# Ledger of designs, part 65: peptides against a protein of PDB entry 8YVU

Target 1, 39 residues: chain A of PDB entry 8YVU
Amino acid sequence: PQLCYILDAILFLYGIVLTLLYCRLKIQVRKAAITSYEK
Target 2, 160 residues: chain B of PDB entry 8YVU
Amino acid sequence: TWLTVLKKEQEFLGVTQILTAMICLCFGTVVCSVLDISHIEGDIFSSFKAGYPFWGAIFFSISGMLSIISERRNATYLVRGSLGANTASSIAGGTGITILIINLKKSLAYIHIHSCQKFFETKCFMASFSTEIVVMMLFLTILGLGSAVSLTICGAGEEL

## One batch from the design tools (peptide; made by RFdiffusion4, then SolubleMPNN)

Design b2_p14_1_s2 (from b2_p14_1, 12 letters changed)
Fold by OpenDDE base, seed 2:
Formats: structure tokens, C-alpha cells, sequence
Structure b2_p14_1_s2 (fold): chain B 39 residues (1-39), chain C 160 residues (1-160), chain D 39 residues (1-39), chain A 14 residues (1-14)
């Protein structure tokens, strides 16, 4: 039970970090697509 | 192509296999040091009794090391050796998953039979701990298998 | 305790899906960067 | 590489 709660905390933190990285990468894709269209 | 992506991440996948192997070995060593599995009644630790954390860790470690060496040296003989090791590691991973699933079922059955409502009972604690460790080992094994399969596909693509 | 294990499974699945999406998005960024460089 | 390490860490954590 204690290990389960520790695991939940780690997985939750990982999920937040991945979500932030995904959002940043999505913004980069959009910027790259716009730059490619303007050329 | 997917092969190009796998080739770029080959070193990373090899490091991943080594890391997975080390974690499995650490868990195996910790469990063996804390618990005398040989004296524990029942099949709660059947995966540990089968020695899976040890031989599985060895296979994944060898596969990962050979993959890294193959990528660094770019030699045809090392590519074949890595492919062979990755294939063996994939088979070992599949066997490990099967053993871990069987162990998990036995552990869950034990918890159910003993009506483990009170976690503080020694038998229930041991069964719960075993279940947690087996789940962790199962996920590590799935990761190891995924990396080994990816490296095998990458190696096969380099031989073509 | 059962809820903890269910949460672990959900968070794990979420982590896998996010990793796959991140990999796909990273490939798209690379493709967009190559296309922008060739123009 | 970092994401895969994090994914491995997530999978290893499970």
C-alpha cells in the first residue's frame, strides 16, 4: 500500500512533466509549420 | 521510416536494457537479502524461486551491452552478435512475463484465500509485498522486451 | 488500496500514450524543420 | 532520450 502511493506520486509527477513537454513540442511544430508556409 | 527512428535511438535502447537489467538485479538481490524465499511457504515468490530476476537481468544486460558495442564499432560481426543477443533477450523477456503473470495470479489468490483485510498480518504483508514487487518486475520486463524487440528490428534492418 | 492500483494503471497507460504522442510529435518537428531548410 | 528515460523510469516504477 505505501509503495502504491509512492508510485502514484512518481507517475503523477511524470505525467505532468510529459504533458508540459508535449505542449512545448506542439508549439514548436506549429512554429515550424508557419515558418515553412511563409517560405 | 520507423527503422531510421529506431537506429537513432539504438544506443538509448541499449542503455535502457542495461538499466532495466540492473533494476531487476537490484530488486532480486534486495528480496533475497531481506526475505529467505526458500523458507517461505507457498508460491507467493514463485518468480523469484525460478530465478527470473537473475537470469532475466543477465540476458537484458548482455543484450544491451552488445547493442551499444555494435552501434559504437559499426562492425558486421557485432551487428549479428547484437541481433542474436536481442533475440535471446526477447525470448527471455517473454518467458519472464509469463512467469510473472503466473506469480501475480498466485499472489492474488493467496491474498483472496486469507481474506487479507488486515495488512499488518505477517502473511498478508508478505503477499502484498510480493504482489507489489512482481508488478514492478512485470513492468520492467515489458520495457526490457520492448527495447529488445526494437533493437532486434533495428539490427535486422541493418542486415538488409 | 484498490483505488491506488487502479490509479497506477491509469497513470501508466497515460504515460505510455503521452510518450507515443511525444515521439510522433518529435518526428513531425524534425520533418517540418527539414522541409523548412529545403525551401 | 530523456523522455524515453522518463518512460523507462515510469515503467520501472510500475
Amino acid sequence: as target 1 above (39 residues)
Amino acid sequence: as target 2 above (160 residues)
Amino acid sequence: as target 1 above (39 residues)
Amino acid sequence: TLLFLLLLLELASL
Scores: peptide ipSAE 0.556, ipTM 0.823, DockQ to the pose 0.084; fails the geometry check
Fold by OpenDDE base, seed 4:
Structure b2_p14_1_s2 (fold): chain B 39 residues (1-39), chain C 160 residues (1-160), chain D 39 residues (1-39), chain A 14 residues (1-14)
Amino acid sequence: as target 1 above (39 residues)
Amino acid sequence: as target 2 above (160 residues)
Amino acid sequence: as target 1 above (39 residues)
Amino acid sequence: TLLFLLLLLELASL
């Protein structure tokens, strides 16, 4: 049971970090697409 | 600018807020249906007794819906309405987080005081279940607050 | 504890899906960057 | 959008 709670915390933190990274990456894709359209 | 990014994701943030609200409502209703919180002694379910899953879900849903409608209609009056709703939702979310933190502290204190080595004791099971649900609700509330604050900042930027 | 294990399973599935989406998006960013450089 | 939905789902799963 204690291991389950620790795993939940780790998985949650991982999900937050992945979401932030994905948002950053999505912004980069959008910026790259705009830059490619302006050339 | 970061404001321009938030503006582009406003509909997404609104949908997120509605989804968060719906999930909180679903969890609240499930907990109320499965557990008779009224018969549970102690402050372990103080957040549920306060009706947080219900009113919090309503505030987040209204804020999210108004944000989506404001973005889709691109009307200045809706932007102001959305800003007001998002601000109210942010305040509600902050209050909800506070209630959930208090509930979590009480649940953790209960687990520590009673040295819940025997998980199969009804009280320890309820405290563990409460802690799990409260943690889930806390995270959902933090996300809802983050979306509401982001929408509020975006709306404030449009008024400017 | 049973609820914790169910939660772990959901979080784990979510983390996998996010990781796959992140990988796909990362590939898209790389492709967009290459296309912008060839231009 | 899907990723933020997934983040919400992840937060919902805490």
Scores: peptide ipSAE 0.564, ipTM 0.831, DockQ to the pose 0.107; fails the geometry check
Fold by OpenDDE base, seed 1:
Structure b2_p14_1_s2 (fold): chain B 39 residues (1-39), chain C 160 residues (1-160), chain D 39 residues (1-39), chain A 14 residues (1-14)
Amino acid sequence: as target 1 above (39 residues)
Amino acid sequence: as target 2 above (160 residues)
Amino acid sequence: as target 1 above (39 residues)
Amino acid sequence: TLLFLLLLLELASL
C-alpha cells in the first residue's frame, strides 16, 4: 500500500512534466505557424 | 504576451473552474450522504464540518460562470464583475486550502496515534478514507485557486 | 489502499494518453518544420 | 485546452 502512494506521486510528477512539455511543444507549433504565415 | 495567452484561455479556465467546483460539490454530497459527519467524533472531517465543499464549490462556480459570461459578452462592466468574483474565489480557495491542510494534519496524526496495523478496523478505515477524500479535495482546491488566480490576472490585465 | 490502486490505474491511463498526444504533436511539429524548410 | 484538461484530470487524480 505504501508503494501505491509512491507510484501515485511518480505518475503525478510524470503527468505534470508531460503537460509542461506538451505546452512547450504547442507553443513551438504556434510560433512555427505564425512564421510560416508571415512568409 | 502571457496576458494574451491567458485571455485566449479565459473561457477554458472558467469551464475548468466550474468543473472543479462541480467535482468538489459531488464529493461533498457523496461524503455527506454516506457518512453522518455530525456523529463522527474528532476533527477528521473538519473541512466538511466547515461546509467547505459547498461554499467553495459555489464560489468557484460563480467565478467560472462570470468569467465565461464576461469573455463572451466582451462588455467592460462584466470585466470588473468577473475580476471581483475571481478575486473573491481566489480568497475562498486559499482559505479552503488552509482548512484542508489542517484537516489533513489532524487525520494523519490520528492514523499515527492509533498505530493502525489493522487497516480494516472501523476507526482506521474512517481515518484513511477521510485522508484520501481530504487529499482529493486539496488538489481540486489548488486547481480551482490556480484557475481563479489566472482569471484574476487576465481580468486585471484588461483593466490596464 | 484500494482507492490508491484505482488512482494508479487512472493516472497510468492518463499518462499513456498524454504520451500518445505528445507523440502526435511532436510528429506534427516535425512535419510543419519540414514543410517550412522546403519553402 | 485539452492539455489543461488533462493536467486537471491528472491533478484531480492525485
Scores: peptide ipSAE 0.547, ipTM 0.820, DockQ to the pose 0.081; fails the geometry check
Fold by OpenDDE base, seed 3:
Structure b2_p14_1_s2 (fold): chain B 39 residues (1-39), chain C 160 residues (1-160), chain D 39 residues (1-39), chain A 14 residues (1-14)
Amino acid sequence: as target 1 above (39 residues)
Amino acid sequence: as target 2 above (160 residues)
Amino acid sequence: as target 1 above (39 residues)
Amino acid sequence: TLLFLLLLLELASL
């Protein structure tokens, strides 16, 4: 049971990091799409 | 700037509020179906005995639905109605948090008094299960309150 | 304790889905970068 | 919107 809570904390932190990375990547894709449209 | 961001996310916040309400309702129904709360001795399930998952879910659902309808129809009368509903939902959420905190304190006190070293004792299992459900419900209530407050701020900004 | 395991399963599934979406988005960014280099 | 929902779900899991 204690290991389950530790695992939840790790998975949560992983989810936050992945969400931030996904947001950054999505912004990059949007910037690339805008740059391709202006050309 | 913050108001414009919140306005763009108003529909999302309303959907989140409805979803939170539905999850709370599901938890309430599951607990009522699996556990005969009326026969459980003690105040461990005081939030469930008070019917919080049911009335809280109803208030959040109504608030979320009214918010979405208000945003879609862009009618001044609906904005006022949504603001009123969101305010009522925020008050209900605050009351729910208070009830859940009281329940959590009682559950923790129960666990401490019974020195639940024997996890297989039915009383200790019920107290632990109650504590876990109350924590989940508390989290969902905080999310619902956050959405309701955000929607209330958006609605107040439109009336100004 | 059982709820912890259910939550762990949900978080794990969420992490997998996010990882797949991140990989897809990364491939899209790479394709966009290649297309911009050929132009 | 989906990312925010995922972030909220993640925050909910914490």
Scores: peptide ipSAE 0.537, ipTM 0.809, DockQ to the pose 0.094; fails the geometry check

Design b2_p14_1_s3 (from b2_p14_1, 11 letters changed)
Fold by OpenDDE base, seed 3:
Structure b2_p14_1_s3 (fold): chain B 39 residues (1-39), chain C 160 residues (1-160), chain D 39 residues (1-39), chain A 14 residues (1-14)
Amino acid sequence: as target 1 above (39 residues)
Amino acid sequence: as target 2 above (160 residues)
Amino acid sequence: as target 1 above (39 residues)
Amino acid sequence: KEELLLFLLELAKL
């Protein structure tokens, strides 16, 4: 049971990191789209 | 192209493979140090008895190291060597998954047969612990295999 | 213990989905960068 | 560890 909770913690951390990276990438896509629209 | 993306992530995949290998080795050593697997009756620890955490970790470590070295030195001969190592690691990972699935089935069958209502019974506790370890090892093996396959595809794409 | 395994499965699925979405988004950013460079 | 961190930071910027 403790090992399962450790795995949960790792997966949760991974999910948070991926979410942050996804948000950053989404912002980059939006900035690129705005820049392409202004050209 | 997808190949170009994978090539850029090759070092990351190699590091992930080495990390996975190290974690597998650590789990193997901890289990061997805490439990005398040879004295445990049944096939609850069949993956450990087969030595999978050890040889699997070695294969993944070698594959990851070769991949990183190949990327850093950008030498054609190292690329071919890395491709071979990654292919071997992919085969090892597939074999490991098979062994772990068999172990998991046996462990679950053991729990079912003994109707482990008393979790505190030593046999039921060991079977539950084995199941947890096998699940973790399976997860790590899947991650390692994914990295090895990705590296193999990258290497094959560079040779074509 | 059963709840922990269920949580692991959910987090694992979430991780896979996020990874796929991240890859798609990364490809979109690259395509946008290429189109901006060709202009 | 520093090289890995730098690599992760570079990957995060890409």
Scores: peptide ipSAE 0.455, ipTM 0.800, DockQ to the pose 0.033
Fold by OpenDDE base, seed 4:
Structure b2_p14_1_s3 (fold): chain B 39 residues (1-39), chain C 160 residues (1-160), chain D 39 residues (1-39), chain A 14 residues (1-14)
Amino acid sequence: as target 1 above (39 residues)
Amino acid sequence: as target 2 above (160 residues)
Amino acid sequence: as target 1 above (39 residues)
Amino acid sequence: KEELLLFLLELAKL
């Protein structure tokens, strides 16, 4: 059970990091789309 | 388009493969340090007895490193070398998945046969621990195989 | 322990899906950047 | 974490 909880913690942390990266990338896409629309 | 996408992610896939390999090595070393697998009766740790965490991690590490080097230097000889290494790593990953599935089946069968209601019994604890480790290793191996196959497809696309 | 394994499976699946979405989004950013460079 | 971030940023520039 302790190992399972450790794995959960690692996977949870990985999920948070990926979510943050995804959000940053999504913001970049939006900025690029806005810049392309203004041209 | 798919080949172009994979080529652009080649370095990322290589790094992911190296990380997967390192995690596999860490798990292998931890299991070997904490548990004397040689004294454990049964096939619960068959994947560990086969040394999969070690040789699999080595293959994935080499494949990942070669992929990164190949992408950075953009040399034809490195592309071929990376293709060969990724192909070998893909085969190793497939073999590893097979071993892990067999181990998982044996571990689950052991748990089912012994009706492990008492988690604190040494045998049931070891079987449960093995199952947890094997599941983790299986997930890591699937990720590693996915990266190696992707890198192999990229390398094959560059040779055409 | 069974609940922990179920959570691991869900988090693992989530990680895979996020990775795929991140890759797709990265491709979109690159396509947008190329289109902006050709203008 | 910083090295990983730098690596990801470099990958994002590629």
Scores: peptide ipSAE 0.464, ipTM 0.810, DockQ to the pose 0.034
Fold by OpenDDE base, seed 2:
Structure b2_p14_1_s3 (fold): chain B 39 residues (1-39), chain C 160 residues (1-160), chain D 39 residues (1-39), chain A 14 residues (1-14)
Amino acid sequence: as target 1 above (39 residues)
Amino acid sequence: as target 2 above (160 residues)
Amino acid sequence: as target 1 above (39 residues)
Amino acid sequence: KEELLLFLLELAKL
C-alpha cells in the first residue's frame, strides 16, 4: 500500500511537469504562428 | 515526418531507456536484498526468479547507451550497433512483459486462494508487495519497450 | 488499496497521452519555425 | 552522471 502511494506521487509529479511543458510548448507554437502570419 | 521527429528525440528516448533500466535494476536489487526470494513459498516472485530485473536492465542500459553514443557520433557502425541493440531490447521488453503478466497472475491467484483480507499476515503481505512491485516493473517495462521500439524505427529509417 | 491502483492506471494513461500530445506539439513548433524561416 | 544531468537540463530548456 505504501509503494502504491509513492508511485501515485511520482506519477502525479510527472503529470504536472508534463502539463507545464505542454503549456509552454503551446505558447511557443502560438508565438511561432503569429510571427509566420506577420511575414 | 514521424521519422524526423523520432530522430530528434533519439537522445531523449535513449536517456529514458537508461533511466528505466536503472530503476528496474534498483528494484531488483532492493527486492533481492530485503527478501530471500529462494526461501519464499510459492511462485509469487517468478519474474525475479527468472532474473528479469537484471537481464532486462542490462539490455535496456546497453541499448540506451548505444543509442546515445550513436546519436552523438553519427557514425554508421554505431547506428547499426544501436539498431541491433534496440531490436534486442525490444524483444527483451516483450519477453519481460510476458513474464511480469504471468507473475502478476500467480500473485493474484495466491491472494485469492489465501483469502488475504488481513494484509498484515506475512504471506499476504509478501504477495501484495510482490504484486505492487510487479505492477511497477510492468509499467517501466512498457515505457522501456516503447523507447526501444521508437529507437529501432528511428535507426531503421536512417539506414533507408 | 484498490483505489490506489486505479489511480496509478489513470495517472499512467494520462502520462502517455500527455507525452504523445507533447511530441505532436513539438512537431508543430518545428514546422511553424521552418515555414517562418522560408518566408 | 553530470553529462546526463546537463543533457536533461538542456532538454528541459528546449
Scores: peptide ipSAE 0.472, ipTM 0.806, DockQ to the pose 0.037
Fold by OpenDDE base, seed 5:
Structure b2_p14_1_s3 (fold): chain B 39 residues (1-39), chain C 160 residues (1-160), chain D 39 residues (1-39), chain A 14 residues (1-14)
Amino acid sequence: as target 1 above (39 residues)
Amino acid sequence: as target 2 above (160 residues)
Amino acid sequence: as target 1 above (39 residues)
Amino acid sequence: KEELLLFLLELAKL
């Protein structure tokens, strides 16, 4: 049971990191789209 | 389009494969160091007895390293080598999954037979621990297989 | 313990989906960057 | 571990 909780913590951390990276990337895509629309 | 995507993510997939391999190796070594699997009766640790964490980790590590090197150097001989290694790693991963599933079934059967209501019983604790480790190894193996297959498809597409 | 395993499965699936979405988004960013460079 | 972290950070910047 303790190992399961450790795995959960690792997977949760991984999920948070990926979500943050995804958000950053999405912001970049939006900025690129805005820049393309202004040109 | 899919091939170009896989090529761009080849380094990432390779790193993921190496990381997965290292984690598998670490868990294998920790389990072998803490538990004397040879003295444990039954097939609860059949995957460990077969040496899967070791050879599986080696195959995944080699596949990942070759994939990264192949992408960096863009040499035809490295592409072929990477393709071969990734194919071997994919086969190893598939075999590993099969072994892990069999081990998981045996572990679950053991838990059922012994009516493991008391966690403090050594046999039940070992069976539960084995099940947890096997599940973790299964997830890691699936990740490794996914990366290896992706790299294999990428390499095959470059040879065509 | 059963809840822990269910959580592991959900987090694992979430991680896979996020990885795929991240890859797709990264490709979109790269395509946008290429299109911006050709202008 | 530090090299891996640096590599991941570099990959995140690309």
Scores: peptide ipSAE 0.472, ipTM 0.808, DockQ to the pose 0.041

Design b2_p14_1_s4 (from b2_p14_1, 11 letters changed)
Fold by OpenDDE base, seed 3:
Structure b2_p14_1_s4 (fold): chain B 39 residues (1-39), chain C 160 residues (1-160), chain D 39 residues (1-39), chain A 14 residues (1-14)
Amino acid sequence: as target 1 above (39 residues)
Amino acid sequence: as target 2 above (160 residues)
Amino acid sequence: as target 1 above (39 residues)
Amino acid sequence: QEEFLLLLLELSRL
């Protein structure tokens, strides 16, 4: 039972980190697409 | 700019807000249907007694719907309405978090006072169940608040 | 306790979906970088 | 992005 709450906290933190990384990567893809369009 | 990225994710944030609101409403309805909170002694379900799952869900739903409509129709009059709704939802979310934290403290205090060694005692079971539900509601409220704040920042950036 | 396991399942599924999306996005960034290098 | 938005829209309709 206590392990379940610890797992929830870890998964939640992982979800936040992945969301931030996904947003950063998405911005990079967009910047790369814009740079390729200006060429 | 960071604002441009958020603007492109407004529909996503609005959908997330509506989903969070619906889940909160479902939890509120289920708890009210299964448990007669009025007959439970103490403040274990103080957040439910305050009606937070219901009014919070309404605020988040309205905010999310207005955000989606504002983005889809791209009308200036809807932008202002969405900003107002998102601001109201952000305030409601902050209030909800406060209520849930207070409820969580009371539930934990109840568990500590009664030295709930026997999980099968009805009072200890209810306190544990309340704690679990409050934690879930707190998680959902944080997600909803994050969406509402993000939408508010986007809307404010469009008005400037 | 049962609700904790349900939350774990949802968070785990969300983490998997985000990981797949992140991998797809990373592949797109790599493809865009390769295409920009060949120009 | 559109597919993800469509998936979210579909999930919101459930």
Scores: peptide ipSAE 0.486, ipTM 0.794, DockQ to the pose 0.036
Fold by OpenDDE base, seed 5:
Parts: C-alpha cells; sequence; structure tokens
Structure b2_p14_1_s4 (fold): chain B 39 residues (1-39), chain C 160 residues (1-160), chain D 39 residues (1-39), chain A 14 residues (1-14)
C-alpha cells in the first residue's frame, strides 16, 4: 500500500510536468504557424 | 504570450474541470450508496457530511461549461460570467482542499490511535477506505483548482 | 489499497495519452520548422 | 453525452 501511494505521487508529478510541457509545445507550434503565415 | 496560451487551452481546461467534477460526483454517489455515512461514528467522512462532492462538482461543472461557452461564442457577457464562475470555483476548490486536509488528518489520527495492523477489522477498514477516498478527492480537487485558476487568469487577461 | 491501484491505472493511462500527444505535437513542430527552412 | 464525447474527441485531436 505504501508503494502504491508513492507511485501515485510520482505519476501525479509526471502528469503535471507533461501538461506544462504540452502547453509549452503547443505555444511553439502556434508561434511557428503564425510565423509561417506572416511570410 | 502566456495569456494567449491559456486562452487556447481554455476549452481543454474547461473539459478537464467538468470531467473532474463528474468523477468527484461519481465518487460521492458511490460512497453514499455503499456506506451509510449517517451511522458511521466520528468525523472520518466529514467532507462527505459537508456535501463537498455534490456542491463542489456543481461549481466546477458550471465553471467549466461557462468557460467552454465563453470561448466558443466570444461574447463579452459570457467572458464576465466565466470569470465570475471560475473565481467562485477557485474559492470553492480552496475551501474543499481545506476540508479534505482536515478530514485526512482525522482519518490518519484514527488509524494511528487504533494501531490498525489488521485491516480486516471493520473500523480499520473504514478508516483506510476513508483515507483513500479523501486522497483521491484531494488530487481531483487540486486538478480542478488548477484548471479554475488558469481559466480565471485567462479571463482576467481578456478583460485587460 | 485497491482504490490506490485504480488511481495508479488512471494516472498511468493519462501519462501514456499525454506522452503520445506530446510526441505528435513535437513531430508537428519539427515539420513546421522544416517547412520554414525550405522557404 | 454525445456532445461531451465529441468535445473530448475534438480535444484529443488538438
Amino acid sequence: as target 1 above (39 residues)
Amino acid sequence: as target 2 above (160 residues)
Amino acid sequence: as target 1 above (39 residues)
Amino acid sequence: QEEFLLLLLELSRL
């Protein structure tokens, strides 16, 4: 049971980090699309 | 730049908020159906007795729906309504986290007092089950609060 | 303990889905960068 | 439910 709670904490942290990275990457895709439209 | 990012994720955050609210409501209904909380001695289920899964789910659902509608219709009245609902949902989420932390402390204290080495005892099982449900609800509430705060920042940035 | 394992399964599935979406988004950024370089 | 599923599918395509 303690190992399960540790795994939950790791997976939760990983989910938060991935969400932040996904948001950052989505911004980059949009910036690239805007730059391509201005040319 | 950060505001434009949040605006573009607004629909995703709104759907995540609604989904979180639905999961919280489902857990609340399952716990109320399986357990007679009124007959449980102590404050192990204080968050459920306060009705948090129900009113919290309603606030998060309304906030998420208003955020999605506001993004799709891009109307000024919907933006203000979404900002108000997200602010209310953020306050509700903060209150919910506080209630859940208090419940978690009570549940952990109960487990410690009864020296629950054998989980097959009814009292120890109920305390452990309460702790697990409260932890899950705490994680869901933190996710809901994060989405509501993000939507509030996005809405505030559109009004400036 | 059983609920902890259910939460682990949900978080794990969420992590896999986010990783796949992140990979797709990263490929899109790379394609956009290549298209911008060819112009 | 269908609109919610459609919204989830649209979100998964984003």
Scores: peptide ipSAE 0.481, ipTM 0.802, DockQ to the pose 0.040
Fold by OpenDDE base, seed 1:
Structure b2_p14_1_s4 (fold): chain B 39 residues (1-39), chain C 160 residues (1-160), chain D 39 residues (1-39), chain A 14 residues (1-14)
Amino acid sequence: as target 1 above (39 residues)
Amino acid sequence: as target 2 above (160 residues)
Amino acid sequence: as target 1 above (39 residues)
Amino acid sequence: QEEFLLLLLELSRL
């Protein structure tokens, strides 16, 4: 059971980090698309 | 394009918030139906006694629904309503996290005091079960808070 | 204990889906950067 | 995104 909770914490942290990175990447894609459309 | 993608993200966050709220309600109702929390000795289920799974889930559900409706109708009054609801849900989520942390500390303290080596002892089993449920609710509450804060930031950005 | 394993499965699935989406976005950013560099 | 949109649509219909 303790190992399960540790795994949950790691997976949760990983999910948060990936979500933040995904949001940042999505913003970058949008900025790149806008700059490509203005040219 | 930026606004349309932000809108799609708002819908996603709103639905995530509603789902989180519904899961919290389901857990709350299941725990209340299976366990007579009022007769359980100690403060192991203090978060449930405080009714957090219910009122927190209601706040998150309302916030998520308002966010989705606001995005779909694109009306200024709905945007403001959604922003207000998301702010309220963010406060509720923060309060919920605090309650859950207090409950978790009490549950862990109970486990340590009673030296719960025997998993099948009723009191130790209940304390362990409470700890598991509280941890799950804590994760869900953090996810809900994250979605509500994100929606609040997006809504505030649309009003500027 | 069973609930912990269910949560682990959900978080694991979420992590995989986010990783795939992140990879797709990263490819899109790279494509957008290449098209911006060729202009 | 499409599957998520479809899931959203199904959830919005509920």
Scores: peptide ipSAE 0.483, ipTM 0.801, DockQ to the pose 0.035
Fold by OpenDDE base, seed 2:
Structure b2_p14_1_s4 (fold): chain B 39 residues (1-39), chain C 160 residues (1-160), chain D 39 residues (1-39), chain A 14 residues (1-14)
Amino acid sequence: as target 1 above (39 residues)
Amino acid sequence: as target 2 above (160 residues)
Amino acid sequence: as target 1 above (39 residues)
Amino acid sequence: QEEFLLLLLELSRL
């Protein structure tokens, strides 16, 4: 019962962190692609 | 640099693996301290009786620690050691998932046999608690396996 | 009660998908970096 | 525990 909600909170936090990391990585890929195109 | 980002990601995966292992160990110790599994009727805690939270946590902890150390020291011998440890951890995780699925089936069967409509019955409460813990352990084990496999792929890619 | 377990399943699936996407993106970044170094 | 906390802090700074 309460343990399920704790698990939900952990998984939710993990999902947020992964989303932020994914966004940062995606931005880095775009910057690298732009830099390679300008060369 | 891209290499710095990749290194940080590997460290993150290693930390995630260690955290997963520590959580599994904590759950194992809490269950063992609160419940005398040896005196519980049935095999609803078969995963705990098999010692999975303990040996699984050890394997994941060692794998995670070796991965972090390998990334920090950037030594070829440590990379190979980490790859080996992550492979072993991946195998252990797969075995753990199998054990947990078997335990879950037994717990569900127990609930079905007792027709647990009343949650406040001690036996039904225990079976429900076991099911919840096993599900949680299953999720953690899958997360640990995912991290170990990811680290293995990354390590293999660095050797090639 | 049942809703909590459903939420756990959804969050777990989301976590797996994000992890796979992150890995794919990381591989793409590595390939782009190698290609830029060979130029 | 301190090394783990330091590693978590380093990770939090990413």
Scores: peptide ipSAE 0.485, ipTM 0.815, DockQ to the pose 0.041

